Peptides against a protein of PDB entry 7BDX. Designs and how they scored, part 110

Target 1, 212 residues: chain A of PDB entry 7BDX
Amino acid sequence: EMGAAACTLLWGVSSSEEVVKAILGGDKALKFFSITGQTMESFVKSLDGDVQELDSDESQFVFALAGIVTNVAAIACGREFLVNSSRVLLDTILQLLGDLKPGQCTKLKVLMLMSLYNVSINLKGLKYISESPGFIPLLWWLLSDPDAEVCLHVLRLVQSVVLEPEVFSKSASEFRSSLPLQRILAMSKSRNPRLQTAAQELLEDLRTLEHN

## One batch from the design tools (peptide; made by RFdiffusion4, then SolubleMPNN)

Design b2_p15_1_s4 (from b2_p15_1, 6 letters changed)
Fold by OpenDDE base, seed 4:
Structure b2_p15_1_s4 (fold): chain B 212 residues (1-212), chain C 212 residues (1-212), chain A 15 residues (1-15)
Amino acid sequence: as target 1 above (212 residues)
Amino acid sequence: as target 1 above (212 residues)
Amino acid sequence: MEELYRRRDRSVPLP
């Protein structure tokens, strides 16, 4: 209980850039993010047998950790730190996103996707995650999720790749050959306005790339 | 491990007034500080059988909690919050300070005493803690600690009482009759310059009170 | 490190 509460407070205050700087300015950041990845992984591995209640202390703790990572990644120096010093955490997040089944741990998926999106604001970050083995298949796997919020954040991450020519060029063939176009088209008709808009914008971006 | 790490980071960032405001501005503060007291109490109760290694995750976690309380109490709105909304935590801290043996959990004692001192900067806080049952005997019990840092922070808390006539007047008889004058005099000769100074200043303050 | 600001709103989730 106390761990989850403390971590939740840390998540909340990490919305401040100054707090992120303070987190990173200490000698404890490396260890913290190392353990973070391990903790998240342990949690996901525990799901295969027990329907852990979504409101458990363990779940809340992991959500808070993912939230902290996201908020750190929202800041330029935080992205730099993650890409330079916490690549294992990024790898873990990508792995966990693949290990989770569609519809499973939606909130965690959203937070992890938000973190990766924030990392992708940095070119080095975008390169790193997009060059990860199986990244494109992972995106399509995640885009098969029934949850609109998950799909929204996947589309945002896809857009980050598409909007960066230096990155997109490396995987353009795989991207084009495997693109779930019908799924994206369906999302452009979603009742969720955010998902609808994101899908529409991505379709426009993709059309622009086809004409170039 | 992860809980202690997260709590340690929260402690570090709580040195900022803005972070303290953020902690208190949420709807989670009450619960957090409630659980904090319980966690600290549980830790202290666990000591009677197992020499918990000072560097254990459990110890570090509790130290971080005490540090957070101290940092919250360092801010005016934090003191107000603690005195108005977390009296049980203050009561718990006073209790734990009494339950710990001389020389036991020195670091925790120091942090708890620092928190109470910070609370005592506020008149309402000072009144509250000084009117606690057995407060004066507690101070003398704590002042028997062999650790100079513990004694230093006890003397600081004693000084907070002595320097506030409205508070001191209520317990002046008990204070005068039980004052460990010889112990304080000995501390005024300490090799620890901070302890020496604090004891000397308190002796001067006490002399001023005797002449009034 | 190059920051890419093209139509990218950072995500700052709150508890």
Scores: peptide ipSAE 0.189, ipTM 0.852, DockQ to the pose 0.038
Fold by OpenDDE base, seed 5:
Structure b2_p15_1_s4 (fold): chain B 212 residues (1-212), chain C 212 residues (1-212), chain A 15 residues (1-15)
Amino acid sequence: as target 1 above (212 residues)
Amino acid sequence: as target 1 above (212 residues)
Amino acid sequence: MEELYRRRDRSVPLP
């Protein structure tokens, strides 16, 4: 209980850039993010068979961790730190997104995807994530999720790849051959306006790439 | 491990007034400080018989909690919050200071005493603490500690009482009758310059009260 | 490091 409460408070205050800088300026940041990855991994591995008590202290704890990572990644120095010094955490996030089944741990998926999106604002971060083995299949796996928020954040991450020619060119053949176009088209007709808009924008970006 | 790491980071960033305000402005502050008191109490109760592994994650966790409380109490709004909304935590700190043996958990004692000193900057806080049953005997119990830092912070807290006539008058008789004058005099000759100075100042303050 | 001009996610509010 106490660990989750402390972590939740840290999540709340990590919305401040000054707090992120303070976290990173300390000698404990490396250890913290290393343990974070391990903790998130342990949590996901423990989910096999037990009904996710969404309201468990453990769940709240891991959500707070993912929230902290997201907030750190929202800041330029935080992105640089993650890309340079905490690549194992990024690898873990990618792995966990693949290990979770569709509809499972939706809130965690959303937070992890948001963190990856924020990392992708850094070109080095985008390159690192996109060059991860199985990255493209992972995106399509995640896009099969029944949750609109998961799908929204997948589309945003896909768009980050598509909008960067240097990154997209490296995977363009695989991307084009495996693109779940019908799924994205269906999302462009979603009743969820955010999902609808994201799908429409991505479709427009993809069309622009085919005409060039 | 992870809980301690998160709490340690929160401790570090709580040195900022803005962070303290952010913590208190949230809807989770009450619960956090309630759990904090319970956690600290559970830790102290568990110390009976086991060699305090000073380097245990549990110890570091509790030290971080005490550090957070201290940093919150360093801010005016934090003091007011503790005095108005988290009195149980203050009661717990007072209780734990009594439950610990001389030389036991020195670092925790120091942090708890620092928190009480910070609370005592608020007149309402000072009144509340000083009116706690057994407060004066507790001060003398703590002053018997072999650790110079513990004694230093006891003297500072005693000085806070002595310098406030409205508070001191309520306990003046008990205070005068039980004052470990010889102990304080010995501290005024300490090789620790901070302890020496604090003891000298307190002795001067006490002399001033006798001449009025 | 090159920062891409894309909309970063806001700080995730506490649930």
Scores: peptide ipSAE 0.037, ipTM 0.823, DockQ to the pose 0.043
Fold by OpenDDE base, seed 2:
Structure b2_p15_1_s4 (fold): chain B 212 residues (1-212), chain C 212 residues (1-212), chain A 15 residues (1-15)
Amino acid sequence: as target 1 above (212 residues)
Amino acid sequence: as target 1 above (212 residues)
Amino acid sequence: MEELYRRRDRSVPLP
């Protein structure tokens, strides 16, 4: 309980750039983010089936950890840190996104996807995550999620790849051959306006790439 | 382990006034500090005898919690919060200082004493802690500690009382009758220059009070 | 390192 409360407060204050700098400027940052990945992994592995007590202290703790990672990745120096010094954490996030079933741990998925999206603002970060084994199949697996927010953040991450020619060219063949076009088209008709817009924009971006 | 790491980071960033304001401005501050007191109490109660694993995760966690309280109390709005909204935590700190034996949990004692000293910068805070049951006997109990830093911070807290006539007058009789003068005189001869100075200053302050 | 001009995700607020 106390751990979750402390971590939640740390999550809240990490919205400040100065706090992120303070976290990273300390001599404990590397260890902290190493343990963070392990803790998140242990939590996901402890989940028996689809039963998650979403309001548990453990869940809240892991959400706060994912939130901290997201907030760190929202800042340029934080992205630099993650990409250069905490790649294991990025690998763990990618793994956990693959380990979770559709509909399972939706909030955690969203936070993890947001963190990866933020990392993808750094070109080196985008290259790293997009070149990770099974990245494209992972995106399609995640797009099978029934949750609109999960799907939204997946589409945004896909868009990050599509909008960067250097990155897209390396995976273009696999991307084109496996693209769940019908699923994305269905999302472009969603009642969720954010999901609808994201799907439409991605479809437009893809059309632009086909004509070039 | 993860809890201790998160709490340690929160402690570090709480040195900023803006972070303290952010912590207190949230809707979770009251609950956090309530649980903080309970956690510290549980730790102290779990100590069997004088054997403390000083480097344990649990110890580090409690030290970080005490550090956060100290940093909050270092800021004017933090003192106001503690004195007005978290008196139970102050009571807990006073209790724990009494429960610990001389030489036991020295680092924790120092942090707790520092927090109380910081609270005493606020006149309302000084009044509250000095009027707590057993406060004067507690000070003398703590002065029996073999640790120079513990004794130093006790002397500083005593000085806070002595330098405020409105507060001192309420306890002057008990204070004068129970003052461990020989112990303070011994401290005025300490090889520790900070302790020596604090003891000398307190003796001067006490002499001034006797002549008025 | 090169930063891409994309719409950044906002810092996650406290829940």
Scores: peptide ipSAE 0.075, ipTM 0.826, DockQ to the pose 0.041; fails the geometry check
Fold by OpenDDE base, seed 1:
Structure b2_p15_1_s4 (fold): chain B 212 residues (1-212), chain C 212 residues (1-212), chain A 15 residues (1-15)
Amino acid sequence: as target 1 above (212 residues)
Amino acid sequence: as target 1 above (212 residues)
Amino acid sequence: MEELYRRRDRSVPLP
């Protein structure tokens, strides 16, 4: 109980850039983010058998950890830190996103996808995640999720790849050959306005790439 | 492990006034400080039999909690919050200071005493803690500690009481009748310069009160 | 490190 409460407070205050700098300014940061990845991994591995209550202290703790990572990645120095000093954490997030089934742990998926999107604001971060083995298949796996919020954040991440020519060119062939175009088209007709807009924007970006 | 790491980071960033305001601005604060007191109490109760390693994750967690309370109390709005909304936590800190034997959990004692001192910067806070049952005997119990840092922070708290006539007058008779004057005099000869200075200043304050 | 222009803002989730 106390751990979840403390971590939730840390998540809340990490929305501030100055707090992120303070977190990263100490010798404690490396250890924290190392253990963060392990904790998230342990949680996901524990889900295979027991319906963990979505509102359990453990769930709240892991949500807070994912939230902290996202808020750190929202800041330039935080992205630099993650890409330079916490690559294992990024690898863990990618792995966990692959391990989770469609519809499973939606809130955690959203937070992890938000963190990856924020990392993708950095060119080196975008390169790192996009060059991860199985990244393109992972995107399509995640896009098969029935949850609109998961799909929204996948589309945002896909768009980050598409908008960076240097990154997109490396995977363009695989991307085009495996693109779930019909699914993205269906999302552009979604009743969820955020999902609809994201899908429409991505389709426009893809059309622009075909004409160039 | 992860809980201690997260709480330690929260402790570090709570040195900022803006972070304290952020912690207190949410609906999470009340729950956090309620659980904080319980966690600290549980830890102290667990010490009676097993030599808890001073460097255990649990110890580090409790130190961080005490540090957070201290940093919250360092800020005006934090003192207001503690005195108005977390009196049980203050009562718990006073109780735990009484339950710990001289020389036991020195680091935790120091942090708790620092928190009470910070609370004493507020007149309402000072009134509240000084009117706690057994407060004067508790001060002398704590001043019997062999640790110089514990004694230093006790003397600081005693000084806060002495410097406030409205508070001191209520307990002046008990205070004067039980004052460990010889011990304070001995501390004024300490080789620890901080302890020496604190004891000397308190002795001067006490002399001033005798002449008025 | 090079920061990229994005049409969408950074994500800052709150508890």
Scores: peptide ipSAE 0.182, ipTM 0.851, DockQ to the pose 0.038

Design b2_p15_2_s1 (from b2_p15_2, 9 letters changed)
Fold by OpenDDE base, seed 2:
Structure b2_p15_2_s1 (fold): chain B 212 residues (1-212), chain C 212 residues (1-212), chain A 15 residues (1-15)
Amino acid sequence: as target 1 above (212 residues)
Amino acid sequence: as target 1 above (212 residues)
Amino acid sequence: MTRRELLLPDYPLVE
């Protein structure tokens, strides 16, 4: 309980750029983010056996960790740190997103996707993530999720790839051959306005790229 | 391990007034500080059985909690919060200081004493602490500690009482009747310059009060 | 080019 409470407070205060700088300026940052990845991995692996209540202290703790990573990735120096010094954590997040089943740990998926999206704001981060093995199949796997918020953040990450010609050109053949167009079209008709808009914008971006 | 690491980071960033305000401005502050007291109490109670390594994750976690409390107490709004809304935590700290044996958990004692000292900067906080049952005997018990840093922070807390006439007058008879004068005199000859100075200043303050 | 906006997770998580 106390660990989750403390970590939740750290998540909240990490919304400040100055707090992120303080976290990263210390000598504990590397170790902290390494253990973060291990902790998130342990949590996901534990889901195969015990029905963890979504509201458990362990769940809250891991959500707070994912929130911290996301907040760090929202700051320029934080993105640089993650891409330069915490690549193992990024690899872990990608792996965990693949290990989780559709509809499983929705909240954690969303936070992890948000963190990857924030990392992808930097070209170096986008390159690193998009060049990860199985990245494109992973996006389609995640886009099969029944949760609208998961799908929304997948579409945003896909859009990050599409909007960068240097990255998109490397994966364009695989992307075009495997794109779940019918699924994205269905999302463009969603009752969720955020999902609808994201799907429509992505479809427009894709059409623009096909005409070029 | 992860809980201790996260809490240690929270401790570090809580040195900022803005971070303290963020912690206290949230709806989780009351619960957090309540659980903090319980966690510290559980740790101290566990010392009777298992030899906890001083460098254990549990120890580090509790040290970080005590550090957070101290940092909160270093800020005006934090002191007000502790005295108005977290009195149970203050009571717990006083109790734990009494439960620990001389030489036991020195680092934790120091942090707890520092937190109480910071709280005592406010007259309301000083009144609350000094009016706690057994406060004066507790000070003398703590002053019997072999550790110079423990003794230093006890002397500083004693000085906080002595420098406030309204508080000192209420306890003056008990204070004068039980004062370990020989112990304080011995500390005024300490090889530790900080302890030496604190003991000398306290003796001067006491002499001034005896002539009035 | 749509402006890529950074995402901040909603805090506090409604426990």
Scores: peptide ipSAE 0.197, ipTM 0.828, DockQ to the pose 0.064
Fold by OpenDDE base, seed 3:
Structure b2_p15_2_s1 (fold): chain B 212 residues (1-212), chain C 212 residues (1-212), chain A 15 residues (1-15)
Amino acid sequence: as target 1 above (212 residues)
Amino acid sequence: as target 1 above (212 residues)
Amino acid sequence: MTRRELLLPDYPLVE
């Protein structure tokens, strides 16, 4: 209980740039983010056996950790830190997103995808993520999720790749050959307005790239 | 491990007024400080049986909590919050200081005394603390501690009472009748310069009050 | 070009 409460407060205050700078300006940041990755991985590995109640203290703790990572990635210096000094954490997030099944641990997926999206705002971060082995298959694996929020954040991450020519050029062949176009088209007709808009925008971006 | 790491980071960032405001500006502050008191109490109660290693994750966690409380009390709005909305936590701190033996859990005592001292900067806080049942006997119990840092912060808290006429007038009779003068005189000859100075200043303050 | 907006996740109440 107390661990989850403390971590949740840290998550809340990490929405501030000043707090992110304070976290990173200390000598504890590296160890914290190292343990964060290990803790998230341990949590996901524990899901295969017991129906961990999504409302457990452990779940809340891991959600808060993922939230902190997302908020750190929302700050320019935080992105730089993650990309330079915490690549193992990014690798862990990518791994966990691959290990989770469609419909499994939706909230954690959303938070992790949000963190990767924020990292993708930095070209260096986008390059690192997109050059990860199996990145494109991972995107399509995640896009098979029945959850609209998961799919929304996947589409946003896909858009980050598509909108950056220096990154997209490296992935263009694999991207075009594996694109779940029918799935994205179906999402463009979603009743979820955010998902609908994201899918439509991505389809427009893709059309623009096919004609250039 | 991860709980202690997260709480330690929260402690570190709570040194900022902006972070304290962020903690208090949320809807989670009341519950957090409620659980904080319970956690600290549970920790102290656990010390009677097993030699809890002072370097344990649980110890570090509780130290971080006490540090957070101290940092919150260092901010004007934080003091106001503690005195208005978190009195149970103040009561818990006073209780725990009474339950701990001389030489026991020195680091926690110091942090808790620092929190009470910071609260004492607010007249409302000073009134609340000093009107607690057994407050003066508690001060002398704590002043029997062999640790110089514990004694230093006790003397500072005593000084907070002595320097506030509106508070001291209520306690003056009990204070004068129970004052461990020989102990304070011995501290005024301490090799610890901070303790020596604090004891000398307090003796001067007391002399001034006896002649007025 | 869609303006990339950074995401700040909402956090739940502490139970």
Scores: peptide ipSAE 0.207, ipTM 0.827, DockQ to the pose 0.061; fails the geometry check
Fold by OpenDDE base, seed 5:
Structure b2_p15_2_s1 (fold): chain B 212 residues (1-212), chain C 212 residues (1-212), chain A 15 residues (1-15)
Amino acid sequence: as target 1 above (212 residues)
Amino acid sequence: as target 1 above (212 residues)
Amino acid sequence: MTRRELLLPDYPLVE
């Protein structure tokens, strides 16, 4: 209970750039983000089935951790820190996203995907995550999720790859050959307006790349 | 481990007024400070003996909580919040200071005393803590501690009472009759310069009050 | 090129 409360407060205040700078300016940041990855991994490994106790202290604690990582990644110095000094955490997030089943830990997936998206705003971050083993298959795996918010954030991450020629060129063959086009087309017809728009924009971006 | 790490980061950033305002501006502050008191109480109750595992995760966690409370009390709006909305936490701190033996949990005592001292800067806070049952006996109990830093912060809190006529007048009889004058005189001869100075200043303040 | 907007997760108001 107390750990979750403290971590949730830290999540809330980490929306401030000055707080992120203060967190990273201390000698405790490296240890904190190392333990964060381990804690998130331990949580995911402890999940026996699809019974998400969304309201448990453990769940709230892990959500807050993922929220903190996302807020740190929303700041330039935070992205730089994650990509330079906490690559293991990024590797952990990628691994956890692969380990979770469709429909499992939806909120956590969303937060982790948001963190990766924020990291992808930095070219070095985008290069790092996109060059990770199994990244493209992971995107398609995550796109099979029944949750619209999970799919939305996957599409945003896919768009980050597509819109960066230096990254896309390296994986273009694998990307094109494995693209779940029918799934993306189905999303472009979603009743969720955000998902619909994201899918349509991605389809337009892909069409533009085929004509170049 | 992770809870202690998160709470320690929150402690570090809570030295900022803007962070304190952010913590208190949310609907989670009341719950957080309620659980803080309960957690500190649980920790103190779990102590079987004088073996302070100062480096344990539990100890570090409680130290961080006490540090957060102290930092909140260092800000005007934080003092206002504690005195208006978290009186139970102040009661808990007073109780815990009475429950701890001389030489036990020295670092925690110092942090709790620092928080009470910061609260005492607000007249309403000083009134509240000084009117708590057993407050004067508690001060003398704490002044029997072998630790110079504990004694220093007790003397500072005593000085806060002495320097406020509206508070001192209510307890002047009990205060004068029970004052451990020999102990304070001994402290005025301490090799610790901070303790020596604080004891000398308090003795001067007391002499001034006797001549008025 | 649409400016990529950074994502801020919704802070839970009630725990």
Scores: peptide ipSAE 0.204, ipTM 0.827, DockQ to the pose 0.063
Fold by OpenDDE base, seed 1:
Structure b2_p15_2_s1 (fold): chain B 212 residues (1-212), chain C 212 residues (1-212), chain A 15 residues (1-15)
Amino acid sequence: as target 1 above (212 residues)
Amino acid sequence: as target 1 above (212 residues)
Amino acid sequence: MTRRELLLPDYPLVE
């Protein structure tokens, strides 16, 4: 209970750039983000047998951790820190997104996807995550999720790849051959307006790339 | 481990007034400080059987909690919050200071005393703590501690009482009758320069009060 | 072309 409360407060205050800088300026940051990855991994491993209690202290604790990572990635120096000094955490997030089944741990998946999206704002971050083994199959795996919010954040991450020529060119062949076009087209007809818009924008971006 | 790391980071960033305001501005603050008191109490209760591991995750966690309380009390709105909305926490700190033996849990005692000292900066805070049952005996109990740092922060808290006429006048008879003058005089001869100075200043303040 | 915007997750009101 206390750990979840403290971590939740840290999540809230980490929305400030000054707080992120303070977190990263201390000698505790490396240890914190190392343990963060381990904790998230341990949580995901614990799910394989039990029905997830979304409202548990453990869940709240892990959600707060993922929220903190997302907030850190929302700051330029935070992105630099993650890509340079906490690559293991990014690797862990990618791994966990692959380990979770469609519809499983939706809230955590959304938070993890948001963190990766923020990392992808930097070319250096986008390169790192897109060059991860199995990244393209992972995107399609995640896009098979029945949850509209998961799919939305997958589409946003796909868009980050598509909109960066240097990254997309390296993956273009694999991307084009495996693209779940029918799934994205279906999402462009979604009743969820955010998902519909994101899918339509991605389809337009893809059409632009085909004509070039 | 993760809880201690998160709480330690929160302690560090709470040195900022803006962070304290952010902590208190959320609807989580009341719950956080309630659980804080409970956690500190549980820790102290656990000490009665075992040799304290000062470097344990649990110890680090509790030290960080006490540090956060101290930092919150260092801000005007934080003092107001503690005295108005978290009196149970202040009561807990006073209780724990009474429950601990001389020389026991020195680091935590120092942090708790620092928090009370910060609370005492406000007349409202000083009134609240000084009107607590057994406050004067508690000060003398704490001043019997063999640790110079504990004694220093006791003397500082005593000085807060002495320097506030409205508070001191209410306690003057009990204070004068029970004052461990020989102990304070001995501290004025300490090799610890901070303790020596604090004891000498308090003795001068007391002399001034006797002549008035 | 989609505008790239940073994401901040909503701070939870309830644990």
Scores: peptide ipSAE 0.205, ipTM 0.827, DockQ to the pose 0.062

